# Peptides against a protein of PDB entry 2AKA, part 79

Target 1, 299 residues: chain A of PDB entry 2AKA
Amino acid sequence: MEDLIPLVNRLQDAFSAIGQNADLDLPQIAVVGGQSAGKSSVLENFVGRDFLPRGSGIVTRRPLVLQLVNSTTEYAEFLHCKGKKFTDFEEVRLEIEAETDRVTGTNKGISPVPINLRVYSPHVLNLTLVDLPGMTKVPVGDQPPDIEFQIRDMLMQFVTKENCLILAVSPANSDLANSDALKIAKEVDPQGQRTIGVITKLDLMDEGTDARDVLENKLLPLRRGYIGVVNRSQKDIDGKKDITAALAAERKFFLSHPSYRHLADRMGTPYLQKVLNQQLTNHIRDTLPGLRNKLQSQL

## One batch from the design tools (peptide; aimed at target 1 L7 Q296)

Design b2_p30_4_s1 (made by RFdiffusion4, then SolubleMPNN; from b2_p30_4, 11 letters changed)
Fold by OpenDDE base, seed 4:
Structure b2_p30_4_s1 (fold): chain B 299 residues (1-299), chain A 30 residues (1-30)
Amino acid sequence: as target 1 above (299 residues)
Amino acid sequence: SEEEKLKKIIKELEEFIEELEEKQKELEEL
């Protein structure tokens, strides 16, 4: 079976280059969540590299189309910097920051114009994700006072599309019933058909509490279910803890936790990658006939 | 078969992508 994800990546890049990105309902996964929900950490754990902007407040200020491609070599390429191969992932981070600032200016505003980043790696499955700005209620710096609404409007441009799957990232150490990610997902997907739940920060829950009922899909049922993950702490990131070591610690967490041990084979970042690859591949297959018909009507 | 239908769709999309990539190259040369 031909790799359907690379096919859609080529289509996405071609439409991005001609400025027609907004009009095509391409099969994709949009990543949504509140500030500090752990979205960037999930994406970095897929790559096994530190390459995303970090900081306080709104870190992601433009959509990041992250195209993961399984390859024998490890490097990154930007659509806006054709022919430049990045092998230093710190330079990838700096390029994302520079390209973000170039478009948004000095006011730390947001832009709906995506950054297209392709990462080739032997450590990834073929997977395309659109990382979206974190939902916030509080503007930072010289951001406009309506920044919350600007972010929500930007998110809605992606998550309202019928062919968009929603990766809803929610921290377990907060009230999951009040999760910004699950709220926006339920608004645009009330039947939970397009939403995949990711529960982060399971290691930061209060003693004697657990997210078992959520992870077992009993509390807030999603057709596509929930997957728990454990990201590096800020202390681990600052201490330059290796992502491979963090993934081993995540596996140990699920296996040793009384409430999660029975779920451990259906939890963690490696399982999430596999599920997302499979779900995206199947979703592309299901949507391709409709996409063809739309494209043929425009030619 | 459903598989044969999918293969045909993939081929049509590949051809369409190639046409778009050619147009993109022409625009970059201007």
Scores: peptide ipSAE 0.284, ipTM 0.808, DockQ to the pose 0.594
OpenDDE base, seeds 1, 2, 3, 5: peptide ipSAE 0.255, 0.037, 0.263, 0.123; ipTM 0.788, 0.622, 0.795, 0.667

Design b2_p30_4_s2 (made by RFdiffusion4, then SolubleMPNN; from b2_p30_4, 17 letters changed)
Fold by OpenDDE base, seed 1:
Structure b2_p30_4_s2 (fold): chain B 299 residues (1-299), chain A 30 residues (1-30)
Amino acid sequence: as target 1 above (299 residues)
Amino acid sequence: SEEKQLQQTLEELEKFIEELKRKQAELAAQ
């Protein structure tokens, strides 16, 4: 049986090429979260490379369709420049920035037009994610004063779709009840059927506090549950700490923490990758019959 | 079987992808 995720990747590429992206309810996982919630760090931890734009404010200004493909080789390819293989992930970052600026202009505006990036790596599971702009209330630089609403409207175009799973990324060191990610997820998925919770920054919680009740799915129940992760600190990123070493530190964190030790086998970035691969594969299987019927009606 | 139906769906989707590629190539040649 052909891998279902690569099949959907081919559909995504084909639809992107014909400009019909807006009307297609493809089985996908949209990544949502506030600015600085740790979305980019989660994605980079999957790849094991630094390749996403960095900066203050809104860094992701276009949807990024990130297609992870397990391969014996490591390289990246963009749909907008087919045939160019990127082996330097700094060049991948620069290409994302350049391609973003080409469409959005110099005013740091947003565009709903996706960037399609495929990463081949021996260190990834087959997984496709759509990284969406971080939710913000404060315009940065020359951004329009209504940028919050523009971002929200863009996110809603993805997360309202029936076949869209929602990866809601929330930091543990902030009030979870006020999580932008969980708020938008609850608006479009009030029964918590399509939402997977990711809790970041567990290592940055105040002493004597923990997210145990959240991670045990007791506080804000989601059908698909919550997975805690520990990303590299900003100091670790600036110091170019190896992601493999960071993953080992994450495992150690969960195993050594009194509140999380019993959950440790169901926490961390490697477990999250596995769960997302399985969830996406199963979701594709469940949605393909309906997708087929829809596509046949358009032919 | 569910597996047979899935396989048929995959084959149909593959044909659809190839048709989209063909249409894209035709548009690019104009």
Scores: peptide ipSAE 0.187, ipTM 0.742, DockQ to the pose 0.503
OpenDDE base, seeds 2, 3, 4, 5: peptide ipSAE 0.116, 0.150, 0.187, 0.131; ipTM 0.699, 0.724, 0.743, 0.709

Design b2_p30_4_s3 (made by RFdiffusion4, then SolubleMPNN; from b2_p30_4, 13 letters changed)
Fold by OpenDDE base, seed 2:
Structure b2_p30_4_s3 (fold): chain B 299 residues (1-299), chain A 30 residues (1-30)
Amino acid sequence: as target 1 above (299 residues)
Amino acid sequence: SEEKKLQEIIKEMEKFIAELEKELKEEAEK
């Protein structure tokens, strides 16, 4: 039996190539979060490599369809340059930046046209995520004054779809009640049926405070629950701290923290990856009959 | 069974994707 996630990956690639992405409600997970919420770090932690653009302001300016595929080999491929295998992940980062600039120009604008990136690795589970631009209120550089609304409109094209799951990334060191990610998720998913909560920056919370009630799904309940993670600091990223070492530190954090110790087996990046793989697989299984019917009606 | 129905759907989808991929290849060679 062919794995369901690779099957949908082939559909995504085919529809991206013909420019008909807008007409199909494919089962997928869209990643949403405010600026500096830690989205890029979560994705890089799955791969175990630094490969996403970094910087101030809006870093992700096009949707990034990130297809993780478990394999005996490690390399990356872009849909826009088929046949080229990338083994240096710094070159992957540079290609994302170059391809983004090619479409958006020098004004740091945004485009709804996705970049499709497939990463083969022995260290990943099969998982596809659509990374979306970070929500921001302040234009940077030559960005248009309405950039906030442009980003919102782009996000809504994905998260309003019935078959879209939402990975809502929120930092713990900010007021979770005012989280941009949870706010947009609640707007399009008021019953919390399609939303998975990720809480980052748990290590940066003020002394005497914790996110236990959120992580136990008691404060803002989601059917699919919350998973806490600890990402590398910006200093650690700049210092090229190894992701493997960071994952070990994350495990130690949850095990040693009085408020999280009892949850430690259901926290952290490895557990998140496992949960997302299972959630996406099950979601594809549930939606595939409907998708088949829609495709047959178009033939 | 539900499992058999799912397998049939998967086979149909695989065929559909293969046809799309073939069409895309033919267009690129033009």
Scores: peptide ipSAE 0.378, ipTM 0.871, DockQ to the pose 0.638
OpenDDE base, seeds 1, 3, 4, 5: peptide ipSAE 0.363, 0.035, 0.379, 0.360; ipTM 0.863, 0.608, 0.871, 0.863; seeds 1, 4, 5 fail the geometry check

Design b2_p30_4_s4 (made by RFdiffusion4, then SolubleMPNN; from b2_p30_4, 15 letters changed)
Fold by OpenDDE base, seed 2:
Structure b2_p30_4_s4 (fold): chain B 299 residues (1-299), chain A 30 residues (1-30)
Amino acid sequence: as target 1 above (299 residues)
Amino acid sequence: SSMEQLKKEIEELKEFIEELEKQQEELAKL
């Protein structure tokens, strides 16, 4: 069963190389959330490296297909520069920025054309995620006034697909009933069958408040449930705080918090990674017969 | 060519799915 994710990754690379990404409903997990919801920090915590673009406003401007592969070695490869191995993750960040700017130009526009990044690491489980642009209402810089709708339309191309799972990332220090991630997920998955909830910023909630009822799946029930995480603060990122130290602090947070202690074994980034690997593997298995039939009709 | 590579990956996928279906049928008989 562990070989299913690598198999789908090879198909995804082959379809990306021929420009026919639009016609295949490949089993995948799309990551959705508002600006500053903590999406990029969750992905970096899986790798254990700082490698994603950072900044104000819309940071992710193209879909990033992030293929995590468990390996004895640590390096990254891009589909657009085959044969180049990246061992410095700062060079990975710079390549994402350069390849984004090459397609979108200087106006900070968006493009639906994916960047395909594969990361080999001994510290990851096999997992493929599609990081999508953060939902926003306010154009920044030279962005077009309709940028909100352009982002929405791009997200809808992924999340409307039947074989797409949705990783809905919502910050706990904001009104969860008004979460952009949960709103878009409910629009395309009204029965909550394809959605996995991630609750970030649990450490930034007001004193005397908690997200217990959400994390216990009692407030806004999803079939696949919710997982709470604690990411590094922006100050910790700017200060180059080690991700391993941040994961230890996350574990300590859940174990020491009165409202979350009983959930601590079903919370945090390592548990999220395990759940996503299992959910994706099972989803691939369940969708493969239908995918075969579609592929046979196109040949 | 990219098309030949795609055809190869599709055939490998078909073989893998057929093996999974066979295993599921064997498990359903138990």
Scores: peptide ipSAE 0.049, ipTM 0.591, DockQ to the pose 0.063
OpenDDE base, seeds 1, 3, 4, 5: peptide ipSAE 0.021, 0.041, 0.020, 0.031; ipTM 0.521, 0.563, 0.500, 0.567

Design b2_p30_5 (made by RFdiffusion4)
Pose (drawn by RFdiffusion4):
Structure b2_p30_5 (pose): chain A 299 residues (1-299), chain P 30 residues (1-30)
Amino acid sequence: as target 1 above (299 residues)
Amino acid sequence: SEEEELEEEMEEMEEFIDELEEELEEAEES
């Protein structure tokens, strides 16, 4: 039903101002990744516009509830900016930065208060993801020293919940067995039943190696599988993001790589969007029947 | 039959959300 994701979108809006309550458990997807995993590029490729803050290290310092709605028109709105329509995605990026600084004392720390961003676009399927701060070790920033633990603790608040599906994002040009995202997903989902794997930067792997075994779900099995993507950034005449060309380059990559050609129809951003829309819808369908009564007891 | 049951549950859930929003507005005014 095309109605389940929108229904949960209303619930997320309603609970945006309700502080942490370990018992509240809405069906949703949390995006988890190490800082080097390229998780921003995955989201920007869904939207087809650059709109996330840029900087060294952390890009998301507050949880971003990103609600993508397929639309004939293209605009964005923040729950905290009542009635305003954003059509220039550079302004969307600037608002994310400003609203974040408005809340965070130090210009580099984190906060659990979410930013609720809804994007209407012809480039997206109906899908909602909660983007969370990326993981890192060296607190190379400017306060606080325990920042690694503050980030991990915030991620755990989301992903220890049973109705939270985990979108674990890992770069292919690293030791995938040592992926921060897959490891934290294993700590809370040992059976791998509610983690969806995303492998980025497949075009950046060393010569003569590939990620076939992981993409075929053999090396690090997950019930919901893995999906590979690449960010072959193309810019138009104005130097701005050209998503149609970028998606074609990604399609050319999978069709031409001898290790991946036979999986090409199950790789890439369009397929990932399809999979997330489907899995999120089915998950909501599964959890909605008991949801109203359960919420009353947990509030 | 299963689809009809799910639609009924969704309607109840919309009502529940409306009531929650009203209560949150009243709390903000207080």

Design b2_p30_5_s1 (made by RFdiffusion4, then SolubleMPNN; from b2_p30_5, 15 letters changed)
Fold by OpenDDE base, seed 1:
Structure b2_p30_5_s1 (fold): chain B 299 residues (1-299), chain A 30 residues (1-30)
Amino acid sequence: as target 1 above (299 residues)
Amino acid sequence: EEEEELKRILEELEEFLEELKEQQEKAALE
């Protein structure tokens, strides 16, 4: 069943070519979180490369369908420029920015039209994620005053779909009860059946505090539970700290922390990637028969 | 066996999407 994800990638590519006119609820994982929640860092940690746009305010302004494919070679491809292989991930970042600007214009607006990026790497498991714009309440630059609601409406187009799993990314150093990610997830998934919680910034929590109760699924229970991760600090990013070194530091963090040591084998980016691979694979298995039936009813 | 069935379903869905694409292209030319 490990090959199901790459096969579904072909469906996603075909769907993107047709646009939103196809009423197919494809099994997918949508990534949601507030601005600066650490979404981009989580995705980059999966790839082991810096390739996502960075900056203040809204960074992701179009949905990014990130298709990770385990391969003996390392390169990236965009659906909008078929045949071009990117081996420099800085060029990948630049292409995302250029393609975003091409559609959204100069006002830093958003567009619901996805960018499809496939990354082949020996360092990834097969995994597809849809990175969505970060939720914000404050327009920046020439953004329209209602940008918050535009983002919300865009997110709702994805997360309301029954076959959409929700990766809710929340920072631990903020009030989790007010997490934008968990709020939107609760709105569309009130029973917590489709939501996977990711807790970032565990290393930035105040001394004497921890997120143990959340990570143990005792505070805000989700059927699919929570996974804690430690991303590179902004200082580490600015200092160009290697992601591999950051992953080692993450492992050390969980193993050495009194509140998390007992959970260490079920925490961290590598474990998250494994869980998401399994969750998506199983989700595909569970949903495809229903999609077939829907297709047959339309024929 | 289950995996093969799922692969067949995926192929059917892919074919359906391609057909929809072709229909849209034809409609755009008319």
Scores: peptide ipSAE 0.200, ipTM 0.721, DockQ to the pose 0.328
OpenDDE base, seeds 2, 3, 4, 5: peptide ipSAE 0.159, 0.152, 0.045, 0.162; ipTM 0.696, 0.693, 0.579, 0.694

Design b2_p30_5_s2 (made by RFdiffusion4, then SolubleMPNN; from b2_p30_5, 16 letters changed)
Fold by OpenDDE base, seed 1:
Structure b2_p30_5_s2 (fold): chain B 299 residues (1-299), chain A 30 residues (1-30)
Amino acid sequence: as target 1 above (299 residues)
Amino acid sequence: SEEEELKKIIKELEEFIKKLLEEQKKKALE
């Protein structure tokens, strides 16, 4: 049987080409989180490369459809510049920034028009994620004062869709009850059927505290549960710490931590990637019949 | 079987994609 994720990738590309991005309820995973929640780091850890824009304020200003494809070769392609293969991931970052600025202008505004990025790599499982702008309460630069609401409205266009799974990224070193990601997820998915929780910054929690209850799905239960990850610190990122080394450190963290050792086999970035691949595949399988029917009605 | 039905759906969707792309090419040539 053909891989279901690549099929949906082709659908995404085709719909993007015809400008119907927002109207189709494609089976997908939308990534939501507050600013600095660690979303970008999670995505970069999947690829094993630094390729996402970095900086203060809102980094992601357009939806990024990130299509990871397992391949023997490593390169990236954008839908907006077909035929160009990127092997330098710094150039990928620059292209994202340039393409974002081209549409949003100089005011660091946001646009609901997605950027479609496909990454071929031997280090990834087939996985497609839609990275959405980070929720923020504070405008930066020339951003409009209502930027918070603009971001929220953009997120709602994705997460309200029935076939949209929600990857809610929350930092452990903040009050999880006030997590922007979990709040928006609960608003649109009150029964917790479509939401997958990711808990970042577990290594930055105060001494004597842990997120065990959350990770065990006892505090704020989600049907699809929670997965803890440890991303590179800002110091590690600035120091260009190798992502492979960071993944090893993550594994060590969970194995050595008294509160998480028993969960270690169900934690970490590699496990998250595997779970997301499986959940997305199954979700596509479940939704394809309905999608087919909808598309046939439009033809 | 469920698997056979899924294969059929996949084929239909692939044909749909093909049609969409062909239509886009046609519009680009006009």
Scores: peptide ipSAE 0.353, ipTM 0.835, DockQ to the pose 0.547
OpenDDE base, seeds 2, 3, 4, 5: peptide ipSAE 0.346, 0.348, 0.344, 0.344; ipTM 0.833, 0.833, 0.831, 0.830

Design b2_p30_5_s3 (made by RFdiffusion4, then SolubleMPNN; from b2_p30_5, 12 letters changed)
Fold by OpenDDE base, seed 1:
Structure b2_p30_5_s3 (fold): chain B 299 residues (1-299), chain A 30 residues (1-30)
Amino acid sequence: as target 1 above (299 residues)
Amino acid sequence: SSMEELKKIMEELEEFIEELEEEQEKEAEE
């Protein structure tokens, strides 16, 4: 059987080219989280490269459709510049920034028009994620005072769709009951059927505290459960710590932590990738008959 | 054209769905 994820990627590319981005409920995973929740770090850990914009405030200002494709070669390509292969991931970051600024202008506004980025790598599983702007309450720079609501409205355009799975990214070192990601997920998925919880910053929790009850799905139960990850620290990112070394440190963290050792085989970035690949594949399979019927009615 | 590519993808999708349906029917008969 051909991989279903690449087939849906081709559909996404075709719809993006026709400008019908809003009308088709394609099976996808939307990534939601508050500002600094660790979304970008999770995505970069999947690729094993630094390639996402960094900075203070709202970094992601357009939806980023990140299409990961397992390949023998490593390169990236954008839908907006077909035929150009990027092998330097710093150039990928710069292209995301440039393409964002081209559409949003100088005021650091947001746009609902996605950037489509495909990354071929031997280090990835087939996986498509839609990275959405981080939820924030504080406008930065020349951002409009209603930017919080604009971001919320943009997120709602994705997460309200029936075929959208929600990757809710929440930091463990903050009150999880107040997680912006879990709040928006609960609003659109009150039964927790479409939501996958990711708990970041487990290594930054106060001494004597842990997220065991959350990770065991006992505190805020989701049908699809929670997966804990340990991202690189800001110091590690600034120091250009190798992502492979960070993944080894993550594994060591879970194995050595008294509260998480028993969960260690169901935690960490590599496990998250596998789960997301499987869940997306199954979700595509389940939605394909309905998608076919919708597509046939539009042609 | 984008429309031609969309049609091609839809044909591939239909073939895939048919294969899945046939596999499910075989599993249900066993």
Scores: peptide ipSAE 0.210, ipTM 0.752, DockQ to the pose 0.065
OpenDDE base, seeds 2, 3, 4, 5: peptide ipSAE 0.231, 0.194, 0.178, 0.204; ipTM 0.806, 0.739, 0.737, 0.792; seed 2 fails the geometry check

Design b2_p30_5_s4 (made by RFdiffusion4, then SolubleMPNN; from b2_p30_5, 12 letters changed)
Fold by OpenDDE base, seed 1:
Structure b2_p30_5_s4 (fold): chain B 299 residues (1-299), chain A 30 residues (1-30)
Amino acid sequence: as target 1 above (299 residues)
Amino acid sequence: SEEEELQKIIEELEEFLEELEEQQQEAELE
């Protein structure tokens, strides 16, 4: 049986090439979160490489279709520069920045036109995610004063689609009731059928507090539940701490924490990647018959 | 052409769905 995720990746590439912006309700996972929620760190932890733009303010300014493909070799390819294989992930970061600036200009504006990035690696499961701009209330630099609403409108183009699953990334060290990710997810998925909760920054919670009730799906229940992760600290990132070492530290965190030890086998980045692979595969299988019918009607 | 590639992918999807339906039918007969 051919892997369903690579097949849908080919569809995504074909639709991107013909300029049909998001008109087709392809089965996909959109990643949503406020700025500094840890969204980029989650994605980099899947790849095991530093490759996403970093900085203050809005880092992701175009949708990034991140296609992870399990392979014996490690390299990246962009749809906009077919045939060029990137083996240096710093060059991948630079290409994302350059391609973003090419379309958005110098004003740090946003564009709804996706960047398609495929990463081949022996360290990944087949998984496709659409990384969306981080929600913000404060314009940075020359950004339009209505940038918050522009980002929201862009996110809504993805998350309102019936075949879109929502990976809602929320930091544990902030009020989860005020999570931008969970708010937008609840707006478009009021019954919590399409939303997967990711709780980051569990290691940065105040002493004597924990997110146990959230992770046990008791506080804000989602049908697909919550998965806690521990990303590298900013100090670890600046110090170029190896992602493999960070994943080991994450495992140790959950195993040693009194509030999370009993959940440890259902927490962490490797478990999240596995769950997302399975959920996306199943979601594709469930949606393909309907997608086929729609495609046939357009041909 | 891009349209030809899209058509090819649709055909591959159709083949996959047919195989999946056949497997489901076989599982229901077991």
Scores: peptide ipSAE 0.136, ipTM 0.704, DockQ to the pose 0.065
OpenDDE base, seeds 2, 3, 4, 5: peptide ipSAE 0.128, 0.118, 0.111, 0.131; ipTM 0.703, 0.692, 0.693, 0.706

Design b2_p30_6 (made by RFdiffusion4)
Pose (drawn by RFdiffusion4):
Structure b2_p30_6 (pose): chain A 299 residues (1-299), chain P 30 residues (1-30)
Amino acid sequence: as target 1 above (299 residues)
Amino acid sequence: SEETEALEEELESIFEDIDTMVERMEEEAE
């Protein structure tokens, strides 16, 4: 039903101002990744526009509830900017930065207060993800020293919940067994039943190696599987993001790689969008029947 | 107090929509 994701979108809007309550548990997807995993690029490739803050280290300092709605027209709106329609995605990026600084005292720390961004676009399927601060060790920033733990604690508040599906994002040019995202997903989902794996930067692997075993769901099995993507950035005449060309380059990569050709139809951003839309819809269908009564008891 | 009342009214409306949606899902399963 094309109605389930929009229904949960209303619930997320309603609970955006309700502080942390360990018992509140809406069906949703949390995006988890190490700072080197390229998780922003995955989201920007869904939207087809660069719109996320840029900087060294942390890009998301408040949870970003990103609600993507397939539309004939292209614009964005923030719940905290009532009635305003953003058509220039650079301004969207600037608003994320400003609203975040408005809340965070130090210009580098984090806050649990969400930013609720809805994007209408022909480039997206109906899908909602909650993007969370990326994980890192060296608090190389400017306050606080325990920042690694503050980020981990914030991630755990989301992903310890049973109705929270985990989109674990890991770069292929690293030791996937040592992936921060897959490890934290294992700590709260030991059976791998509610984690969806995304492998980025497949085009950056060392010569003569590949990620076939992981993509085939054999090496680090997850019930919901893995999906590989590449960010082959193309810019148009004005030097801005060209998503049609970028998606074609990604498609060319999978079709031409001897290790991946046979899986190409199950790799790439369009397929990932399809999978997330389907899994999120089915998950909501599963959890909605008991939801109203459960919420009353938990509030 | 006014913000709490507005929130409660919004949640009641959403709960009605959840009930209707569950009924539609049961009809479609038949």

Design b2_p30_6_s1 (made by RFdiffusion4, then SolubleMPNN; from b2_p30_6, 18 letters changed)
Fold by OpenDDE base, seed 1:
Structure b2_p30_6_s1 (fold): chain B 299 residues (1-299), chain A 30 residues (1-30)
Amino acid sequence: as target 1 above (299 residues)
Amino acid sequence: SSEEEKWQKELEELFKEIDELNKKLEEEEQ
């Protein structure tokens, strides 16, 4: 079963090379959330490296197909620069920024053309995620006034696909009823069959409040449930706090919190990674026969 | 085109791998 994700990665690479990625209903997980919801931090916590663009406003401006591959060695490769191995993850960040700017130009626009990044690491499970631009209502810099709608249209190209699972990332310190991630997920998956909820910023909730009812799947029920995580604060990121230390702090947070202690074994980044690996593997297994038949009919 | 031929060949190889993997999964379910 562990070989199913690498197989789909090869399909993704093959279809990316011909520019038809948007039309393929490949079994995948699309990551959606508002700006500053913590999407990039979740992905970096899986790798244990700082490698995604950071800043104010729209950081992700192209879909990022992030292919995590368990390996004895640690390095990254881009599909657009085959044969170049990146061992410095700062260089990975710079390449994402450069390749984004090459296609979008100077106006910080968006493009639906994905960047394909493969990360080999001993610290990851096999997992492929599509990081999508953060939903926003406010244009930043030279962005067009309709950027909100452009982002929405881009997200809809992914999340409307039947074989797309949705990782909906929502901050706990904001009204979850107003979560951009949960709104878009409910629009395209009204029965909550394809959506996995991630609740970030649990450590930033007001004193005396908690997200227990959400995490117990009682408030806004999803078939696949919710997983809470604690990301590094912006101060911790700026201070270059080690991700391993942050993961230990996350575990301590759940174990010590009165409202979450009973859920602690089903919370946190390592558990999320395991669940996503299993969910994606099972989803690939269930969808591959139908996908094969569809693709064969198109040859 | 030569690019389409390369793509078709790559797809055929991937489909063979999918078929082999599906066969193994079916054998494990028996």
Scores: peptide ipSAE 0.035, ipTM 0.633, DockQ to the pose 0.659
OpenDDE base, seeds 2, 3, 4, 5: peptide ipSAE 0.023, 0.032, 0.031, 0.034; ipTM 0.551, 0.628, 0.635, 0.636

